# Peptides against a protein of PDB entry 5GWM, part 3

Target 1, 52 residues: chain A of PDB entry 5GWM
Amino acid sequence: DSAISKEDEERYQKLVTENEQLQRLITQKEEKIRVLRQRLVERGDAKGTELN

## One batch from the design tools (peptide; aimed at target 1 L22 L25 I26 K32)

Design b2_p28_5 (made by RFdiffusion4)
Pose (drawn by RFdiffusion4):
Formats: C-alpha cells, sequence, structure tokens
Structure b2_p28_5 (pose): chain A 52 residues (1-52), chain P 28 residues (1-28)
C-alpha cells in the first residue's frame, strides 16, 4: 500500500500483540477467581459492596 | 489502544481482588 506504510503496520501489529498478552493474563486470574466466585456465593460475598 | 487500556484496568482489578482473597485465606 502506498499510504499504509510500515508505520501504520507496525503500530497495528504491536497493538494486536499487546492485546494477546494481557487478555491471556486476565484469563489466568479469571478462571481461578471464578472458583472463588462460587465460594464467595456461599459466603454471600458474591456481590461484595457496589454502592456506585 | 482504548481496548488495551480497558483490558489493563480489568487486569489490575483482578490482581487486587486476587491479593485480597489470598490474604483472607491466610487469615483463615
Amino acid sequence: as target 1 above (52 residues)
Amino acid sequence: EEENEELEEELEELEEEEEELEEEEEEE
């Protein structure tokens, strides 16, 4: 592409890379915290305190 | 970029929640 140079590409590529990284890091904690969610259900902490 | 910032915020919240729940388990 004459308009879309290496500049736009690198910015996009690195961006998708950023997406890949931390969406995985979330899933790691989420699956584990998901179990804690169930456990918190028995405690009644499932909602916590959301006054906002 | 906005999506990554949202995802970073969500990761930070999950990290805080995980630390708090680990502390509660240690107290038990």

Design b2_p28_5_s1 (made by RFdiffusion4, then SolubleMPNN; from b2_p28_5, 12 letters changed; failed a check: too like the target's own chain)
Amino acid sequence: STENEQLQRLLTQLEEEERRLEEREKEE

Design b2_p28_5_s3 (made by RFdiffusion4, then SolubleMPNN; from b2_p28_5, 13 letters changed; failed a check: too like the target's own chain)
Amino acid sequence: ETENEQLQRLLTQLEEEEQRLRQREREE

Design b2_p28_5_s4 (made by RFdiffusion4, then SolubleMPNN; from b2_p28_5, 14 letters changed; failed a check: too like the target's own chain)
Amino acid sequence: EEENEQLQRLLTQKEKLEQELRQRLEEE

Design b2_p28_6 (made by RFdiffusion4)
Pose (drawn by RFdiffusion4):
Structure b2_p28_6 (pose): chain A 52 residues (1-52), chain P 28 residues (1-28)
Amino acid sequence: as target 1 above (52 residues)
Amino acid sequence: EEEVEELEEELEELEEEEEELEEEEEEE
């Protein structure tokens, strides 16, 4: 592409890379916290305190 | 970029929640 240079590409590529990294980091905690969520259901802490 | 920032905020919230729940387990 004459308009879309290496500039736009590198910016996009690195950006998708950023997405791949931390969406995984989330899933690691989420699956484990998910179990805590169930446990918190028995405790009634499922909702916590959301006054906002 | 906006999606990455949202994901970073969600990851920070999850890290805080995990630390708080680990402390509660240590107290038990």

Design b2_p28_6_s1 (made by RFdiffusion4, then SolubleMPNN; from b2_p28_6, 12 letters changed; failed a check: too like the target's own chain)
Amino acid sequence: SEENEQLQRLLTQLEEEEQRLREREEEE

Design b2_p28_6_s2 (made by RFdiffusion4, then SolubleMPNN; from b2_p28_6, 15 letters changed; failed a check: too like the target's own chain)
Amino acid sequence: EKENEQLQRLLTQLEEKERRLRQRLEEE

Design b2_p28_6_s4 (made by RFdiffusion4, then SolubleMPNN; from b2_p28_6, 13 letters changed; failed a check: too like the target's own chain)
Amino acid sequence: EKENEQLQRLLTQLEEELERLRQREEEE

Design b2_p28_7 (made by RFdiffusion4)
Pose (drawn by RFdiffusion4):
Structure b2_p28_7 (pose): chain A 52 residues (1-52), chain P 28 residues (1-28)
Amino acid sequence: as target 1 above (52 residues)
Amino acid sequence: EEEELEEEEEELEELEEELEEIEEKIEE
């Protein structure tokens, strides 16, 4: 592409890379916290305190 | 272990906010 240079590409490529990193990091904690969520259901902490 | 899970919840929230910003940039 004459308009879309290496510039636009690198910015996009690195951005998608950022997305792949931390969506994984989230899943790692989510799956584990997910079990905690169930356990918190028995405690009644499922909702916590959301006054906002 | 409960304290570690509470710390992981705080880190998870921060990561979700960072991911949302990255997704918005990808959409732009």

Design b2_p28_8 (made by RFdiffusion4)
Pose (drawn by RFdiffusion4):
Structure b2_p28_8 (pose): chain A 52 residues (1-52), chain P 28 residues (1-28)
Amino acid sequence: as target 1 above (52 residues)
Amino acid sequence: EEEEELEEEEEELEELEEELEEIEEELE
């Protein structure tokens, strides 16, 4: 592409890379915290305190 | 000790979710 240079590409590529990284880091904690969620259901802490 | 560790992991998760939302907005 004459308009879309290495500039636009690198910016996009690195960006998708950023997405891949932290979306996985989330899943790691979510799956574990998901179990905590069930356990918190028995405790009634499922909702916590959301006054906002 | 285990409960404190899980609370820390929940806070870290919230921060990561906010960073992902910013990245998704840049991708859009």

## One batch from the design tools (peptide; aimed at target 1 L25; failed a check: too like the target's own chain)

Design b2_p29_1 (made by RFdiffusion4)
Pose (drawn by RFdiffusion4):
Formats: structure tokens, sequence, C-alpha cells
Structure b2_p29_1 (pose): chain A 52 residues (1-52), chain P 29 residues (1-29)
């Protein structure tokens, strides 16, 4: 592409890389916290305190 | 085409910011 140079490409490529990193990092904690969520259901802490 | 590609970059930047905020909330929990 004459307009879309290496610049636009690198910016996009690195950006998708960022997306792949941290979406994974989230899943790791979510799956484990998901169990905690169930446990907190028995405690009634499922909601916590959301006054906002 | 260039503009459409830039819009994809902007959407992805927004998504990554949202993911960073979600990761920070999970770390605080």
Amino acid sequence: as target 1 above (52 residues)
Amino acid sequence: EKKEFEERIQKLVTENEQLQRRLTQLEEK
C-alpha cells in the first residue's frame, strides 16, 4: 500500500500484540476468581458493595 | 483504505485500554 506504510502496520501489529498479552492475563485471574465468586455467593459477598 | 485502517487502530487502542483497566481491577481483587 502506498499510503499504509510500515508505520501504520507496525503500530497495528504491536497493538494487537498488546491485546493478546493482557487478555490472557485477565483470563488467568478470572477463572480462578470465578471460583471465588461462587464461594462468595455462599457468603453473600457476591455483589460486594457497589454504591455507585 | 488508510482511514479505515486508522479507525481499526483507534478501536483496538480503546479495547486495549479497557482490557488494562479490567486487569488492574482483577489484580486489586

Design b2_p29_1_s1 (made by RFdiffusion4, then SolubleMPNN; from b2_p29_1 with E1K V13E R22L T24E Q25E E28K K29L)
Amino acid sequence: KKKEFEERIQKLETENEQLQRLLEELEKL

Design b2_p29_1_s2 (made by RFdiffusion4, then SolubleMPNN; from b2_p29_1 with E1K K2L I9Y V13E R22K T24K K29L)
Amino acid sequence: KLKEFEERYQKLETENEQLQRKLKQLEEL

Design b2_p29_1_s3 (made by RFdiffusion4, then SolubleMPNN; from b2_p29_1 with E1A I9Y Q25E K29L)
Amino acid sequence: AKKEFEERYQKLVTENEQLQRRLTELEEL

Design b2_p29_1_s4 (made by RFdiffusion4, then SolubleMPNN; from b2_p29_1 with E1K R22K T24K Q25E K29L)
Amino acid sequence: KKKEFEERIQKLVTENEQLQRKLKELEEL

Design b2_p29_3 (made by RFdiffusion4)
Pose (drawn by RFdiffusion4):
Structure b2_p29_3 (pose): chain A 52 residues (1-52), chain P 29 residues (1-29)
Amino acid sequence: as target 1 above (52 residues)
Amino acid sequence: IEELEEENEQLEERLEELEEEEEELEEEE
């Protein structure tokens, strides 16, 4: 592409890379916290305190 | 690209929230 140079590409590529990294980091905590969520259901802490 | 940047920022905020929630749950234990 004459307009879309290495610049636009690198910016995009690195951006998708950022997306791949931290979406995984989330899943790792989520799956584990998901179990905590169930446990918190028995405690009634499932909602916590959301006054906002 | 800008939309993907916004999505990544939201993902960073979500990861920080999950880290805080995990620390709070560990303190409670």

Design b2_p29_3_s1 (made by RFdiffusion4, then SolubleMPNN; from b2_p29_3, 12 letters changed)
Amino acid sequence: VQELETENEQLQRLLTQLEELEQRLREEE

Design b2_p29_7 (made by RFdiffusion4)
Pose (drawn by RFdiffusion4):
Structure b2_p29_7 (pose): chain A 52 residues (1-52), chain P 29 residues (1-29)
Amino acid sequence: as target 1 above (52 residues)
Amino acid sequence: EERYQKLVTENEQLQRLITQKEEKIRVLR
């Protein structure tokens, strides 16, 4: 592409890379916290305190 | 350009979700 140079590409490529990293890092905590969610259901802490 | 902007917004949301999850784990420890 004459307009879309290495610049636009690199910015995009690195950006998708950022997306891949931290979406995984979420999943790791989420699956484990998901179990805690169930456990918190028995405690009634499922909602916590959301006054906002 | 639209794809890039959307991806930047998604990444910002994902960073917020990570911070929220770390704070919840820290409180639970």

Design b2_p29_7_s1 (made by RFdiffusion4, then SolubleMPNN; from b2_p29_7 with I18L K21L K24L I25E R26Q V27R)
Amino acid sequence: EERYQKLVTENEQLQRLLTQLEELEQRLR

Design b2_p29_7_s2 (made by RFdiffusion4, then SolubleMPNN; from b2_p29_7 with I18L K21L K24L I25E R26Q V27R R29Q)
Amino acid sequence: EERYQKLVTENEQLQRLLTQLEELEQRLQ

Design b2_p29_7_s3 (made by RFdiffusion4, then SolubleMPNN; from b2_p29_7 with I18L K21L K24L I25E R26Q V27R R29E)
Amino acid sequence: EERYQKLVTENEQLQRLLTQLEELEQRLE

Design b2_p29_7_s4 (made by RFdiffusion4, then SolubleMPNN; from b2_p29_7 with I18L K21L K24L R26Q V27R R29E)
Amino acid sequence: EERYQKLVTENEQLQRLLTQLEELIQRLE

## One batch from the design tools (peptide; aimed at target 1 K32 I33 R43)

Design b2_p30_1 (made by RFdiffusion4; failed a check: too like the target's own chain)
Pose (drawn by RFdiffusion4):
Structure b2_p30_1 (pose): chain A 52 residues (1-52), chain P 30 residues (1-30)
Amino acid sequence: as target 1 above (52 residues)
Amino acid sequence: RYQKLVTENEQLQRLLTQKEEKERVLRQRL
């Protein structure tokens, strides 16, 4: 592409890389915290305190 | 596409920070 140079590409490529990294990092904590969610359901802490 | 992906990454960073803080508080309570 004459307009879309290495500049636009690199910016996009690195950005998708950022997206792959931390979406994973979330899943790791989510799956584990998901179990804690159930456990918190028995404790009634499922909601916590959301006054906002 | 680029702008959408930037917004998604920002949302994901906020979600990760919230999850880390919640996990830390839950560990302290255990």

Design b2_p30_1_s1 (made by RFdiffusion4, then SolubleMPNN; from b2_p30_1 with R1E K19L K22L R24Q V25R Q28E R29E; failed a check: too like the target's own chain)
Amino acid sequence: EYQKLVTENEQLQRLLTQLEELEQRLREEL

Design b2_p30_1_s2 (made by RFdiffusion4, then SolubleMPNN; from b2_p30_1 with K19L K22L R24Q V25R Q28E L30E; failed a check: too like the target's own chain)
Amino acid sequence: RYQKLVTENEQLQRLLTQLEELEQRLRERE

Design b2_p30_1_s3 (made by RFdiffusion4, then SolubleMPNN; from b2_p30_1, 8 letters changed; failed a check: too like the target's own chain)
Amino acid sequence: EYQKLVTENEQLQRLLTQLEELEQRLREEE

Design b2_p30_1_s4 (made by RFdiffusion4, then SolubleMPNN; from b2_p30_1 with R1D K19L K22L R24Q V25R Q28E L30E; failed a check: too like the target's own chain)
Amino acid sequence: DYQKLVTENEQLQRLLTQLEELEQRLRERE

Design b2_p30_2 (made by RFdiffusion4)
Pose (drawn by RFdiffusion4):
Structure b2_p30_2 (pose): chain A 52 residues (1-52), chain P 30 residues (1-30)
Amino acid sequence: as target 1 above (52 residues)
Amino acid sequence: EEEEEEEEEEEEEEEEEEEEELEEELEEEL
């Protein structure tokens, strides 16, 4: 592409890389916290305190 | 076999420590 140079590409490629990283880091915690969620359901902490 | 059992126990303890840390973080957020 004459307009879309290495510039636009590198910016996009590194961006997608950023997405792949931290989305996995979420999933790791979510799956584990998901169990905590069920446990908190028995405690009644499922909702916590959301006054906003 | 004894060394493998000791390694499994260490892994379970590490998982439990991780779960406690996540619970503490979640409680701070709530």

Design b2_p30_2_s4 (made by RFdiffusion4, then SolubleMPNN; from b2_p30_2, 14 letters changed; failed a check: too like the target's own chain)
Amino acid sequence: MEEEKRRKEEEEKLEITEKEVLEQELRERL

Design b2_p30_3 (made by RFdiffusion4; failed a check: too like the target's own chain)
Pose (drawn by RFdiffusion4):
Structure b2_p30_3 (pose): chain A 52 residues (1-52), chain P 30 residues (1-30)
Amino acid sequence: as target 1 above (52 residues)
Amino acid sequence: ERYQKLVTENEQLQRLLTQKEEKERVLRQE
């Protein structure tokens, strides 16, 4: 592409890379915290305190 | 458009990760 140079590409590529990293990092905590969510259901802490 | 959407998605993901880290810290303290 004459307009879309290495600049636009690198910016995009690195950005998708950022997306892949931290979406994984979320899943790791989520799956574990998901179990905590169930446990908190028995404790009634499922909602916590959301006054906002 | 794709780039801007992806930047917004990454920002949302950073916020979600921070919320999850705070919840994990509270769980370890408990």

Design b2_p30_3_s1 (made by RFdiffusion4, then SolubleMPNN; from b2_p30_3, 8 letters changed; failed a check: too like the target's own chain)
Amino acid sequence: ERYQKLVTENEQLQRLLTQLEELMQRAEEE

Design b2_p30_3_s2 (made by RFdiffusion4, then SolubleMPNN; from b2_p30_3 with K20L K23L E24M R25Q V26R R28E Q29E; failed a check: too like the target's own chain)
Amino acid sequence: ERYQKLVTENEQLQRLLTQLEELMQRLEEE

Design b2_p30_3_s3 (made by RFdiffusion4, then SolubleMPNN; from b2_p30_3 with K20L K23E E24M R25Q V26R R28E Q29E; failed a check: too like the target's own chain)
Amino acid sequence: ERYQKLVTENEQLQRLLTQLEEEMQRLEEE

Design b2_p30_3_s4 (made by RFdiffusion4, then SolubleMPNN; from b2_p30_3 with K20L K23L R25Q V26R R28E Q29E; failed a check: too like the target's own chain)
Amino acid sequence: ERYQKLVTENEQLQRLLTQLEELEQRLEEE

Design b2_p30_4 (made by RFdiffusion4; failed a check: too like the target's own chain)
Pose (drawn by RFdiffusion4):
Order: C-alpha cells, then sequence, then structure tokens
Structure b2_p30_4 (pose): chain A 52 residues (1-52), chain P 30 residues (1-30)
C-alpha cells in the first residue's frame, strides 16, 4: 500500500500484540476468581458493595 | 477503515487494562 506504510502496520501489529497479552492475563485471574465468585455466593458477598 | 479498526482496538486494550486492575484488586482482598 502506498498510503499504509510500515508505520501504520507496526502500530497495528504491536497493538494487537498488546491485546493478546493482557486478555490472557485476565482469563487466568477470571477463571480462578470465578470459583471465588461461587464461594462468595454462599457468603452473600456475590455483589459486594456497589453504591455507584 | 484501517484507522477505525486501530482506534477500536486501542479502546478495547484500555478496557482490558481496567479489567485486569480490577481482578488484581479482588486477588488482594481475597
Amino acid sequence: as target 1 above (52 residues)
Amino acid sequence: EFEERYQKLVTENEQLQRRLTQLEEIEKEY
């Protein structure tokens, strides 16, 4: 592409890389915290305190 | 179109960073 140079590409490629990193990092905590969520259901802490 | 995709991806990454921080705070509490 004459307009879309290496500049636009690198910016996009590195950005998708960022996306791949931290979406994984979320899933790791989420699956574990998901179990905590169930446990908190028995404690009634499922909602916590959301006054906002 | 390329810039629209890029900006959407930037917004998604920012949301993901907030979500990760929230999960780290939950781990500190429990």

Design b2_p30_4_s1 (made by RFdiffusion4, then SolubleMPNN; from b2_p30_4 with F2D R19L I26L K28Q E29R; failed a check: too like the target's own chain)
Amino acid sequence: EDEERYQKLVTENEQLQRLLTQLEELEQRY

Design b2_p30_4_s2 (made by RFdiffusion4, then SolubleMPNN; from b2_p30_4 with R19L I26L K28Q E29K; failed a check: too like the target's own chain)
Amino acid sequence: EFEERYQKLVTENEQLQRLLTQLEELEQKY

Design b2_p30_6_s1 (made by RFdiffusion4, then SolubleMPNN; failed a check: too like the target's own chain; its pose is not in this set)
Amino acid sequence: VQKLETENEQLQRLLTQLEELEKVLEQREE

Design b2_p30_6_s2 (made by RFdiffusion4, then SolubleMPNN; failed a check: too like the target's own chain; its pose is not in this set)
Amino acid sequence: VQELETENEQLQRLLTQLEELERELEQRLA

Design b2_p30_6_s4 (made by RFdiffusion4, then SolubleMPNN; failed a check: too like the target's own chain; its pose is not in this set)
Amino acid sequence: VQKLETENEQLQRLLTQLEELEQELQQKLA

Design b2_p30_8 (made by RFdiffusion4; failed a check: too like the target's own chain)
Pose (drawn by RFdiffusion4):
Structure b2_p30_8 (pose): chain A 52 residues (1-52), chain P 30 residues (1-30)
Amino acid sequence: as target 1 above (52 residues)
Amino acid sequence: KLVTENEQLQRLLTQLEEKEEELEQELEEE
């Protein structure tokens, strides 16, 4: 592409890389915290305190 | 759009880390 140079590409590529990294980091904690969510259901802490 | 999505994901990760630390402390107290 004459307009879309290495500049636009690198910015995009690195950006998708950022997306891949931290979305995985979320899933790791989510799956574990998901179990805690169930456990918190028994405690009634499922909602916590959301006054906002 | 993708930049906004990554920023939202970074905020979500920070919130999950804080919640995990608090829940681990509660489990240690129990």

Design b2_p30_8_s2 (made by RFdiffusion4, then SolubleMPNN; from b2_p30_8, 8 letters changed; failed a check: too like the target's own chain)
Amino acid sequence: KLEEENEQLQRLLTQKEELEQVLEQRLKEE

Design b2_p30_8_s4 (made by RFdiffusion4, then SolubleMPNN; from b2_p30_8 with V3E L16K K19L E20L E21Q E22R E26R; failed a check: too like the target's own chain)
Amino acid sequence: KLETENEQLQRLLTQKEELLQRLEQRLEEE

